Peptides against a protein of PDB entry 4PN1. Designs and how they scored, part 197

Target 1, 261 residues: chain A of PDB entry 4PN1
Amino acid sequence: KIEMNFLNKPIVPDTTKVISNFLTHYLITEPVEHVEIEAKLGTLIDLETQNRFEFPVMNETILNPEFNLRTRFESDMTASEHKYLNEFLNQAFRDSQKPGRLPFAYKHTKQVDLFYETEDNSRDKIRVSKNQSDNQVLACVKKRRVADLFLYCPNDAFDIRISISDELPVSMPSGNQQPSLTRLKDRVGYVHQEIKIDLTKTTQNDPVYDTTERHELEVEFGNIADLRDRAQKAKDGMEAPLFRRVQLFMDNVRILRREHS

## One batch from the design tools (peptide; made by RFdiffusion4, then SolubleMPNN)

Design b1_p27_6_s2 (from b1_p27_6, 11 letters changed)
Fold by OpenDDE base, seed 3:
Structure b1_p27_6_s2 (fold): chain B 261 residues (1-261), chain A 27 residues (1-27)
Amino acid sequence: as target 1 above (261 residues)
Amino acid sequence: SLLLGENLGLPKSFYEEIDKMIEKEMK
């Protein structure tokens, strides 16, 4: 016979606890009303070297935000890496359709995002998202980045940024206003157990930087109401449901960040 | 409770700033 440990009880990983606390803060303590919670795969860059940040740790580590590490985060990857991840997720999708598995849902979307300056010259821009095929308005929001939590992953292809954002629905800009920026998005989305995984190709024209193509992979909590409920239960002393959901989310992220071409 | 505390004091990065950084490196 084998037991889990000398107490024969489940143990919660410390990473799960830290992330759960982070989420609980912005779900319950100082609640963001229209919250988006996502993880992006990318690279922590050392501002001094302009190379990937090097920290004296040997595994996945949440960086303490109280320390100025002089880093920036690039949420971009190569086209080859992006293609590999797409193929990987396609295979995962196929496998999940087999009997006895929970199936992925799949959606392919092409949209254009138009960014507008606000009348008060606020730093926050209005984003109007439209379907590329018929220009139907899909959303009009002001997105504000509220908080970030960075995970340094020395053994994996990517580092991770977990972000809390507020996506406030707003009225459409005036018809006489011109967009300050336009970007095209080609997105393939996979949903499994209400965790959303998006591969996005973004094309943007910039008069200074020329046309750029960006490749991103995002993992998002697809059921915020449920997550908020779990966070509230955690505040009330029942932490297990929140921990389980965060563990699921992070395991999906961990699978993806290990994959590369 | 296994919760660590309420005052996280986490910094934020601006979405637009990140995009600009990426664009500069993609030249």
Scores: peptide ipSAE 0.000, ipTM 0.212, DockQ to the pose 0.044; fails the geometry check
Fold by OpenDDE base, seed 1:
Parts: C-alpha cells; sequence; structure tokens
Structure b1_p27_6_s2 (fold): chain B 261 residues (1-261), chain A 27 residues (1-27)
C-alpha cells in the first residue's frame, strides 16, 4: 500500500493557488460581468534587449504584477510551431474519440473582424466579427482588457499570459462609419472538458503593424458560470472545486507549451 | 488550505507516476 505523503492527502501546487486567487478576485470580489478568461502562448520580451526576458529562476514562475519588469508580451509563434501544435491537437482529438475517453469537440471558423472607433473617443474599439463565407454578423463587442498575469517559463518554448477581459455586447456602428482596422481570422477550435483550445492565424493589413500574419494559441475557460460558482464556493471556504478546475486548465496549458518541433 | 484531500482526484500513486515519467525522459 502506497500513500501520497505522510498525511496521505494531495497538496495544491502554489501556482494553482495563486492563479485561483487571481481569478476569484475578478469573478467574485470585483466581478467582471462579461468576463473572458484565457491563456495565450507567447514570449516575454525584455524592452531593453528586445530579446526574451531572463529572470534568475529555473522553472515556471508567476511574475509579480506589482513590479515593473520592463517587459512586453508577444502573443505569437512561428508558422512551423503553429503547424506542429495543430497536428498535435489533431492527434489528441483522434485519440479522444476512442472508447473510454472523453471526446474533444472540433470547430473550424473563418471570420473577419472589423474594428471601429467609438463615438465617445474611448480607447476601446468596437469589434464586429463576421463570417467570411456569408458575411453574417457573429458578434459585436467592446472588449476591455481588465488584468493580466504572466508566467515566465524558462524551460519551455513559450511563456504564458493569462488575461481577464470584459467583452461587452454593443450595438452595431453606424452605417457610414468606416473600420479603422480589418483582421482576417482562421481559427481551429478544440474543446475538452469545457476548456477551449484555439489555434488562430490572423492576417491584418495595417501600416502600424510590421507583421502581416500572426499565429496564436489560446486556452480559455469555456464555462464561466461554473467557474464563478467554484470561485464563490472558494470564498465560502470550499476551495477544492476551484483548485481542481484551475489545475486542469494549467495542465492543458503546460502540455501545449512543452510541445515543439 | 494547501491540503485539499482526495476530492482533487489525484491518484495515490501520483508522485510515483511522475517520477517514472521523468526518469524515462531523462534516459
Amino acid sequence: as target 1 above (261 residues)
Amino acid sequence: SLLLGENLGLPKSFYEEIDKMIEKEMK
């Protein structure tokens, strides 16, 4: 007979606890009404060197947002890395369809995003998303970034940004208004246990941006209502359900960031 | 609490399995 430890009880990783507390704040304490919570794979760039940030740590580390580390986050990867991850996820999808497994769901979407300036000269733009095939409006939202949490991952190909956003549904812009930016998105989406994994190829023609194409991988909580319920229970003293969900989320992120060609 | 009990769904052999995986990758 084997026990897990001298108490024979599982211990929550400190990373899980920190992230759980971060999420609880914006789910319960200062609740965001139309909250989106996602992790993006990318690279922390040192603003001074323009190279990947280096910190004297040897493993996955949540960076303290209270410190100005003079970094920026680039939510991008190479086309080859993106292709590899797509193939990896396709295989994972196939394997999950076997008996005894929980299956992935799959969706492929091609859309165009049109960005409009707000009448009130707000910093936030209105985003109208349309299906490329029939020009059907999929969404019209004003997205506001609320908070970010960065994970420095020195042993992996990618660093992680966990973002909390408010996606407020808004009315369509006036018919005479021209978009300030147009973005084409080719998105392949996978869903497993209500965790969404999206591979997105973005093409945009904006003279302000040097890169025409961007390749992104995002991991998102697919059931916000459930997550909020778990967070509330955590505030009430029952932390296990929240910790379990966050652990699941982070394990998926960890799997993905470790994969490389 | 850092100790959440068995309701996390971690197997009793969790650490052993991880150790075995690490050992295989390091060979």
Scores: peptide ipSAE 0.000, ipTM 0.265, DockQ to the pose 0.030
Fold by OpenDDE base, seed 2:
Parts: structure tokens; sequence; C-alpha cells
Structure b1_p27_6_s2 (fold): chain B 261 residues (1-261), chain A 27 residues (1-27)
């Protein structure tokens, strides 16, 4: 007879626990009302070398924010990498349509984001998102980045930033206001078990950025209400549902960050 | 630096919660 371990009980990976705790904090302890939780693929860049960050670890590692590692996160990839991931996800989509599988859903969206300054000149801008085809308003929000958690992934093509954001719905800017920034987004979205995977091509004329086009891949929790419920249960002593959901999320992220052209 | 944690939006209470999780496992 083979047992799982000397207790013969499941054990939760440390990464899952840390991330679960991170999420629980902003879902339950200090709740963000209109929370968005996403992981972006990218690269941790060492500010001193301008190369990919190197740390004395051999596997996926959540970086301790107590240590100043002098890094920045580049949420971008090459067009080739982005194309490869698109093809990869297309194949995964096709395979998931087979009998016995849970199918992907697919959506292609082209939108324009218009950013407006707020009256208080706060750092947070109002974002108006419109459909490019008919100029229909999709959303008007004030997005605030609340927290970040970085994963250094030395064995994979990409590092990961998990972000907590607050997307507060707000009224439309006055008709006399001009946008300070315009961003075009071409987004291909895949949804599997309420986990959203988005490939986004962003075009913007930003004087701060040298590149006008960005290629991003993000993985997002598609059911925040369910996640919040799981987090509440975890606070109440039942952690398994939250751990399972976080594990699913992270497994999807792990699959994607390992792929490269 | 705690300041870095603040820059990442991670309050002190977050670390306290981690500590509590560790304590539970030690019991």
Amino acid sequence: as target 1 above (261 residues)
Amino acid sequence: SLLLGENLGLPKSFYEEIDKMIEKEMK
C-alpha cells in the first residue's frame, strides 16, 4: 500500500498558501469593493543590470516585499511570443471542445480606452472604454492599483505579477474634457472554468514609453463573488475551497509561462 | 524595507496574517 505521506493526508503547497493569504487580505480583511485580481506574464528586470533578474533560487518563488530587490516588472513580450501563445491557446480551445472536456469560451474584442484627469488631480485617472466598431461605452471606471505580488520563475519563459486592483465605476467625464491619453486594445479572450485568459495588443502614443505597441497576457479570476465566498470560508476555518481555486489559477498560469516560441 | 511593502500595497496586517497561518500549522 502506498500512502501520500506519513500522515496520509493532502498537504497544500506553500505557494498556494501564500497567494491564498494575499488574496484573502484584500477580499475579506481589508476588502476591495470592486476588486480585480489578475496575473500578468512578463519579466522582472534588474534595475542595475537591465537584464532579467537573477536571484539565488531554483524554482518559482514569491518575492518577499520586505526586501528591496531593485527590480521593475515589464508586462510585455515579443510579437513572436505573443503569436505563439495565441496559437497555443487556439489549440487548447480546440482540444477542449472534444467530448469529455470542459470547453473554452472565446471572445475577440477591440476597444479604445480614453483616460481623463480627475478634478482633484489625483494619480488615478478615469478610464472610459468604448467599442471600436460602434463607439458604444463599455465601461467608465477609476482604476486603482492596490497591491502587487511578484513571482520569480527562473525555469520559465516569464515571471508573474499578481495584482489587486479596485475598479470603481464612476460617472462619465464632462463633455468639455479631453482625454489625456488614448489606448487602443485588441483583446482575444479565453475563458475556462471561470478563469479568464486574455491576449492583448495595446497601441498607445505615450511620451513616457518608447514602444507604441505592447503585447500582454493576463490571467484573471472571472468569478470574484465565488472567490470572495471561498476566502470567507477560509477565514472561518475551511480553507480547502480557496486553496483549490488558487491552485487551479496558478496551474493555468504555470502552463502559460512555460510556453515560448 | 517596510516601505517597499507599502509601495506594493502590502500592509503590516498582511504579514501578521501569514504569521498566524504559520502558527496554526505548528499546533
Scores: peptide ipSAE 0.006, ipTM 0.248, DockQ to the pose 0.141; fails the geometry check
Fold by OpenDDE base, seed 5:
Structure b1_p27_6_s2 (fold): chain B 261 residues (1-261), chain A 27 residues (1-27)
Amino acid sequence: as target 1 above (261 residues)
Amino acid sequence: SLLLGENLGLPKSFYEEIDKMIEKEMK
């Protein structure tokens, strides 16, 4: 007979615990009402070298936000990398349709995002999302970035930013208001076990990035209510459900960040 | 791009929770 360890019980990776605690804080302790939780693939850039950050660690590492490491995170990838990931996910989608598997859901959306300044001159802009085909309003929200957690992944193609956002539904801007920014999004979405994986091609004039096109991959918790429930249970002493869900999320992220063209 | 350490929104209470978790693991 073989046991998994001397206690014969599952052990939780430290990364899972740290992330779980991070999520619990913004789900339960200081709850964000309209919370969005996503991980974006990208690159930690060393501001001094302008190359990918190099830190004396050998594996996936959550960076301590208390330390200024003089880095920036670029949530972008090359068109080639993006294409590769798309093909990879397409194959994963196909494989999941086989008997005995849990199938992916697939959705392709093309939308335009219109950003408006708020009347109170807050830093947060109102985003109106419309379907490109029929100009129907899909959403009108004020998104606030609440918290970020960065993972340096030296063995993988990408580093990770986990973000907590408040996506507050708001009223449509006044008809006389002009958008300050327009963004075209071509998004391919995959959902597996309520984890949402989005490949997004964004076209915009960004004065900060000086880029007309961006390629992004994000992984999002698709069932926040369930996650919040799990987080509450964790606060109450039952951590296993939350750990399992976070582990699933992170495993999906780990699969994706290892892929490269 | 986002600069590391800027507007991370991590309150002191978050770090305290982490510390408690670490302490719990050490027992």
Scores: peptide ipSAE 0.006, ipTM 0.234, DockQ to the pose 0.224; fails the geometry check

Design b1_p27_6_s3 (from b1_p27_6, 9 letters changed)
Fold by OpenDDE base, seed 5:
Structure b1_p27_6_s3 (fold): chain B 261 residues (1-261), chain A 27 residues (1-27)
Amino acid sequence: as target 1 above (261 residues)
Amino acid sequence: SELRGENLGLPQSFYDEINKMIEKEMK
């Protein structure tokens, strides 16, 4: 007989623990009410060199936010990389439809995001999302970034930003208010085991960054209620369910960040 | 798509929880 280890029990990677704790904090300890938890693929850029950040580590590493590493995160990729990932996910989708597998769900969405300034001049804008085809309102939210956790991934094509956001549903802006920014989104979404993987092509006029087109990939927890339940159990001493879900999430992220054209 | 911004600092309580986790692993 072969056992997994001398305890014959699964062992939890340290990364899983740290991320689990991070999530638990904003799910349970200081709970965000309308929490969105997503990981974006991108690049940690060294502000001094303007090149990809280099850190003396040899594998996936969570950066300690207590230390100013003088980096910025660019949640973007080339069109070629984006296309490759799309094809990769399409194949994964097809393969998952086979007998004996858990199937992906697929959704293609084209929407327009309209951003409005708030009356209180808060930094957070109101986002109205509409379907491009029929102009139906999909959502009206005020999204607040709560926290970020960055993973430096020296062996992979992309680094990772895990973000906690509060997507507060709000009333529609007044009819007389004009949007300060308009963004077109072409999003292809894949869902597997309640983990959402979105490939998004964004077109916008950005006077600040002079960026009219972006290609992004994000991985999101699709069942927050379940995740919150798992986090609560973890706080109560039963960590396994949370660790399993976080491990699943991170494995999906790891698969994706390794892929490139 | 997210607006570009600086990483927001985490509360001290988060770090305390991390430290607690580390301590548990050491025992």
Scores: peptide ipSAE 0.016, ipTM 0.307, DockQ to the pose 0.122; fails the geometry check
Fold by OpenDDE base, seed 2:
Parts: sequence; structure tokens; C-alpha cells
Structure b1_p27_6_s3 (fold): chain B 261 residues (1-261), chain A 27 residues (1-27)
Amino acid sequence: as target 1 above (261 residues)
Amino acid sequence: SELRGENLGLPQSFYDEINKMIEKEMK
């Protein structure tokens, strides 16, 4: 007979607890009303070396924001890496359609994001999103970055940034305003158990800066209401549902950040 | 390459909650 530990009860990893607490803070304690919670694959860059950050740890580590590590996060990858992940997810999609599995959903979207300056000259811009095909307005929001949590992943192809954002619906900018930034987004989206996985090719046109292209992969909680409910239960003393959901989210992230060509 | 903004940091209350959680487990 084998037991899982000397208590023969499940134990929650620290990573799960820390992330769960992080989410609970911005879901319940200081709640963000229109919260978006996503993890982006990328690279922690050491500002001094301009190379990938090196920290004296040997596995996935949540970086303590109390310490200024002089890093920047680049949420980008090569076209080849992006293509590989696309192929990987396509295969995962196909496999999930088999009997006995929970299937992926798939969606391909193309949109244009127009960014406008605010009257108060805030750092946060108004984003108007339109469908590329018919120019239909999809959304007009002011997105505010609330908090970031960085995971250094020395054994994987990518590091992770978990971000809390507030997407506040706002009125359309005045017709006489010109966008300060334009982004074309070509997004392939996969959804599994309400976890959204998006591969996005972004072309950015800036009046001042050169056109830039990015290849991003992001993992997002697709059911915020459910997550908030789980977080509330956690605050009320029942942590297991939240831990399970965070574990699922992180496992998906871990799978993806390990994959590379 | 696009530069992402600096870490915004977290409020002290976040750390307090972590500490509280740790203390709970130690009892």
C-alpha cells in the first residue's frame, strides 16, 4: 500500500498558493471590476546584460516584486516558434476531439485596434477594436494594467508574465481625434475547459515609430465569474476549488512554455 | 522587439495576505 504523504492528504504547491492569493487579491480583496487575467509567454531580459535573466534558482520561480531585479519582459517570440506552437495546438485540438476527451473550441479572428489619447493625458489609452472585414466596432475600452506577476522559468523556452488588467468600457473618442497607435491583430484562439489560449500576430503602426510585428501566445481565464466565485469561497475558508482552477491554468501554461522547435 | 512596462509592484496588503496564509499553515 502506498500513501501520497505521511498525512495521506493532498498538498498544494506554493506556486499554486501564491498565484491563488494574487488572484484573490484583485478579484475579492481589492476587486477589479472589469478584470482580465492572462499569462503571456515571453522572456525576462536582464537590463544590464540584455540577455535572458539569470537568477540563482533551478526551476519555476515566482519573482518577488519587492526586489528590483532590473528586468524587462518581452512578450514576443520568433515566427518559427509561433508556428510550432500553432501546429502543436492544432494537434492538441485534433486529439481532444476523440471520444472520452473534452474538446477544444477554435476561433480565428482578425481585428484592428485603434488607440487614442485621453483628455487627461493619462498613460492609459482608449482602444477601439474593429473587425477587419467589415469595420464593425467590437469594443471601446480603456485598459489599465493593474498588476504583474513574473515567473522565471529557467528550464523552459519561455518565462511567464501573469497580468491583472481592468478593461473599462468607455465612450467612443471624438470624430476629430486621430489614433496615436494602430494594431492589426490576427488571432487564433483555442478554448479548453474555459481556459483561452491565443496565438496572435500583431502588426503595429505608429506615427512616430517604425512598424513592428509581434508574435504572442497568451493564456487567459475564460470564465471570470466562476473564478471570482472560487476566490470568494477561498476567502470564506474553502480554498480547494480555487486551487484546482489555478492548477489547471498553470498546467496549461507549463505545457506551452516547454514547447519549442 | 517591444519593451513592456516595468513591474507595477503589488500593494502591501498582498504581501500581508501571503504572510497570513503562511502563519496559518504553521499552526
Scores: peptide ipSAE 0.023, ipTM 0.341, DockQ to the pose 0.128; fails the geometry check
Fold by OpenDDE base, seed 1:
Structure b1_p27_6_s3 (fold): chain B 261 residues (1-261), chain A 27 residues (1-27)
Amino acid sequence: as target 1 above (261 residues)
Amino acid sequence: SELRGENLGLPQSFYDEINKMIEKEMK
């Protein structure tokens, strides 16, 4: 007879616990009403060297936000990396359609995002999303960044930013207002077990931004109500359901950040 | 997120909760 360990019970990694608590805070403790929770692949950049940040660790590490590490996060990748991930996800989609598997859902969207400034806070913007084909309004939200958690991943091609945002549905801006920024988005979305994976090619022309074209990959929790329920149970002493969901989420992220051409 | 900006820190209460979890596991 063999056992998993000397307790003969599964053990939860620290990463899972820390992220679970992070989510619980903004789901339950100080709840964000219209919460979006996503992880983006990118690169932690050292502001002094303008190269990828280096820290004396040898594996995935959550950075303590209390320390000023003089870094910025660039949520971008090369076109070739983005293409490779797209092909990888397409194959994963196909494989998931086989008997005995849970299938991916797939959606391809092309939209235009119009950003409008708000009077109350210069950091808060109203985003109007329209379909490129017929210019129909898809969404209008006032988006606010609430918190970020960064994972330094020295062994992988990408670092990770987990972000909490508040996406408040709002009325359309007045007709006389002009957008401060316009973005074209070509997005392919994959959904598996209520976790959404988006590959987005963004084109924009604004002197405020240093890039005209970006390639992004994001992983998002697709069922916030379920996640909030799990977080509440965790606060009440039953942590396993939340840990399992976060573990699933992070495993998907880990798969993606390890893939490269 | 579609917005760019500086990194946002976490409240002290977040760290307090983490510490409580650690303490609980050490018992």
Scores: peptide ipSAE 0.017, ipTM 0.299, DockQ to the pose 0.110; fails the geometry check
Fold by OpenDDE base, seed 4:
Structure b1_p27_6_s3 (fold): chain B 261 residues (1-261), chain A 27 residues (1-27)
Amino acid sequence: as target 1 above (261 residues)
Amino acid sequence: SELRGENLGLPQSFYDEINKMIEKEMK
């Protein structure tokens, strides 16, 4: 016979609690109407050294957003790393198709994103997404970044940014408007237990920022309605369902950030 | 928890950094 601990009760990790609270705020307390919640793999860069951020911790650590640490987050990886992760996820996909497992869903999408300035000259641009093949409009949204939570992961290949965004559906820009920016996205998407994992190759001609090609991996909550329901229950005193969902999300993130070429 | 139901109280500097990141990604 074995017990979990001296109380023989489950213990929720602090990381799970902090993230759950962060999500609850923007799901319930000050709700974002069309919320998108995702984690991106990348690197925290120290603005002073221009190297990866160094902090006196030895494992995964959520950085307190109330402190200005003079960092930037680079949501990018090398082509080699991206390829490795793609192969890794492909294998995970194949393994999940076996009897007794919950299967991945897979989708490969190529789209073009057109960004337009708003009439009020807001910093939030309108994004029109179209399929590259048939030019069908997939979405027209005004995306606003609401909040970020950064995880410093000294033992892993990548740090993590968890972002809350508002993707407001908006009307198509006027026909006389020209896009201020156009980018091509080649996205390979994996879905497991309603958690979306996307590998995205973005091609963008931007001589100013030297961002011709970007390789990103993002993990997203695929069922926001369910997540919001869980968050509401948490506000009402039942926290376990939310904690479980956040734990699942973070475990997937943890698996991915450890993999590298 | 102490964060539940309360504003995170993020500093303006935090949002400024986010805005800079957004601008970089959008240009």
Scores: peptide ipSAE 0.000, ipTM 0.229, DockQ to the pose 0.050

Design b1_p27_6_s4 (from b1_p27_6, 11 letters changed)
Fold by OpenDDE base, seed 3:
Structure b1_p27_6_s4 (fold): chain B 261 residues (1-261), chain A 27 residues (1-27)
Amino acid sequence: as target 1 above (261 residues)
Amino acid sequence: SELLGENLGLPKEFYEEIDEMIEKEMK
């Protein structure tokens, strides 16, 4: 007979536990009301060298937020990398349509985000999202970044930032206000088992700088209510459902961050 | 449909193939 281990029971990876606890904090302990939880692929940049951060680890490592490592996270990739990931996801989409698989859902969206200053001149801006084709208002929110968890991934093309954000619905800015910033977003979204994978090209016109483009890939929990329920169960002593969902999320992230052109 | 998008920013290669698949399935 072969057993899994000396207890013959499944064991949860430590990374799953750490991430689960992180999420539980902002889902249950200090709950964010309109929470968005996403992972972005990017690069941890050493502020001193302006190169990719080098940490003395050999595998995926969650960085302790208590330590200031003097890094910044760049949630960007090359157009070529972005294209490659798109092709990869397209193939995954096709394969998932086969019998016996759970299919991807797909959505292509083009929107313009208009950012407005708040009356109190707070750092948090009001974002009005509109459909590019008909200017229909899709959302008006005030987004606040609550917390970040960084994963250094020395073996992969990308590092990861898991972000907790609060997206508070707010009233539309007054008609007399002009946007301080406008961003065009072209997004292709893939959804599998309520995990959203988005490839987004953002175009921003700056009066001082030339038009800049950003290519992003993000993975998001598509069912926050379910995730919150799982987190609550975890707080109540039943951790397995949360661990399973976090594991699924991270496996998808791991697949993607290993892909490169 | 909202599920389909014109090329307003990304190269066609990013969405065209899947858009076509969706269109076929919706017909």
Scores: peptide ipSAE 0.018, ipTM 0.490, DockQ to the pose 0.013; fails the geometry check
Fold by OpenDDE base, seed 5:
Structure b1_p27_6_s4 (fold): chain B 261 residues (1-261), chain A 27 residues (1-27)
Amino acid sequence: as target 1 above (261 residues)
Amino acid sequence: SELLGENLGLPKEFYEEIDEMIEKEMK
C-alpha cells in the first residue's frame, strides 16, 4: 500500500497559500466590488540593467510587495511566442474535445477599446469596449488597478503578474467627448473549468509614435462569485476549496509560462 | 480606418481552424 505522505493527505504548496491569502484580502477583507483577478505572462525587468530581473532563487518565487526591487513588469511577448502559445492552446482545445475530457470553450473576439478622460481628471480612464463588426457596446468601465503580485520564474520563459483590478461599470461618456486613446484588440479566449485563457493582440496608433503592437496572454478567474465564496470559507477556517481553486489556476499558469517556441 | 482594418487582426492561422470547428459544431 502506498500513501501520499505520512498523513496520507494532500498538502498545499506554499505558493498556493500565499496567493490564496493575497486573493482573500481583496475578496473578503477589503473587498473589491467588481473584482477582476488575472495573471499575465511577461517579463520582470531590472530597472538598473534593463534586462530580465535576476534573483538568487532557483524556482518560482513570489516577490514581496513590501520591498522595492526596482523592477518593472512588461506584459508582452514576441509574435512568435504568441503564435506558439496560440498553437499550443489550439491543440489543447482539440484534445479536450475528446471523450472523457472536460472540453474547452472557445471565443474569438475583435473589439475596439476607447479610452476617455474622466471629469475629475483622475488617473483612471473610462474604457468603452465595442465589437468591431457591429459597433455594439460590450462594456463601459472604469478600471482601477488595486494590487499586483509578481512571480519571478527563472526556469520558465515568462514571469507572472497577478493583478487585482476593480472594473467599475460607469455611464457612457458624453457624446461630445472624444477618446484620448483607441486600441484595437484581437482576442482568442479559451475557457476550461471556469479559468479563462486569453491571447490578445493589441494594436495602438500613436500620433507621435509608430503603430505599436502588443501580444499578451492572460489567465483569469472566470467565476468570481465562486472564488469569493471559497475565500469566505477560507476566512472561516475551511481553506481547502480555495486552495484547490488557486492550485488549478496556478497549474494552468505554470503550463503556459513553460511553453515557448 | 487602418485602425479597424482586418490586417490588424491575429494571423488567420491562429484561429481559423478552431473558428471553423466551432462554427460547424454550432450548426
Scores: peptide ipSAE 0.021, ipTM 0.512, DockQ to the pose 0.013
Fold by OpenDDE base, seed 4:
Structure b1_p27_6_s4 (fold): chain B 261 residues (1-261), chain A 27 residues (1-27)
Amino acid sequence: as target 1 above (261 residues)
Amino acid sequence: SELLGENLGLPKEFYEEIDEMIEKEMK
């Protein structure tokens, strides 16, 4: 007979608790109405060295947002790394179609994001997303970055940024307005157990700067309503459902950040 | 923008196999 520990009760990893508390704050305590919660793979760069950040820790570590560590997060990867991750996810997709598994859903989308300045000259731009094939408007939102939580992952290919954003639906810009920025997105999306994994190639055309291409991988909570419900239950004293969902999310992130070409 | 009418395109290797699988399932 084997027991889990000397209490024979489940114990929640500290990382799960910290992230759960972070999410609960922006879901329940100071609720973001149209919340988007995603993790991006990337690299914490030390502003002094311009190399990957070094911290005296040996494993996954959540950085305290109250400290200025003089870092920037680069949510980008090489084309080779991106390809490797895509191949990895393709294999995971195929394996999930087998009997006895929960299948991935897959979607390939190509869209154009048009960014417009707001009338009040706020830093938050209006984003109009259109389908590239038929120019159908998919969304018109004002996205505001609310908070970030950074995970330094010295043993893995990537560090992680978990972001809370507010995607406020807004009216379409007036016809006389020109976009300040145009972004083309080619995205392959995988969904498993309501966790969304997106590989995105973004081409950004700036009239002033050279065209930039970015390769991103993001992991998103696909069911915010459920997550909010779980967070509310946690505030009411039942934390297990939230912890389980956060653990699932983080396990998926952990799998992905370990993969590299 | 000239690119608005152009296909951005990830490398074909990224999605071709999966796209084919999806297409087969849809038929």
Scores: peptide ipSAE 0.015, ipTM 0.385, DockQ to the pose 0.013
Fold by OpenDDE base, seed 2:
Structure b1_p27_6_s4 (fold): chain B 261 residues (1-261), chain A 27 residues (1-27)
Amino acid sequence: as target 1 above (261 residues)
Amino acid sequence: SELLGENLGLPKEFYEEIDEMIEKEMK
């Protein structure tokens, strides 16, 4: 007979605990009302070298936000990388339709995002999202980035930024206001066990920024209410449900960040 | 959402296959 360990009980990886605590803080302790929690694949860039960040670790490592590592995160990838991931997800989608599996759901969305300045000159802009085909308003929100957690992944194609955002529904801007920025988004979305995986191409005409196109892959918790419930249970001493959900989320992220052509 | 609409971003080959699959399932 083989046992898991000398206690013969499951043990939670430290990464899972750290992320769970991070999420619990913004779900329960200082709750963000309209919270969005997503992980983006990208690259930690060392501001000094302008190359991918190098840290003296050999595996996935959550960077301590208390230390200024002089890095920036680029949530972008090449078109070829994006294509490869799309093909990979397409295959995963097909495989999940087989008997005995939990199937992916799929959605293709094309939208335009219009950004407006706020009257109070706040740093946060109002985003109006419209369907590209019929110009129907999909959402009008003010999105505020609350916190970031960075994972340095030296063995993988991408590093990870986990972001906590507050996406507050707001009233439409006045008809006399002109958007300060417009973005076109072409998004293919995959959903598996309420985890959303989105491949997005963003086109932006910005007179200030040279980047006109971005290719992004994001993984999002699709059921915030459930996650909040799990986080509350964790605060009450039952951590297992939260750990399981975080583990699922991170496993999906890990699968994706390892894939490359 | 849109199926097989005008390509505003991603290459058509990225989504065409799955769009077709979904359309077949909806019929």
Scores: peptide ipSAE 0.032, ipTM 0.591, DockQ to the pose 0.013

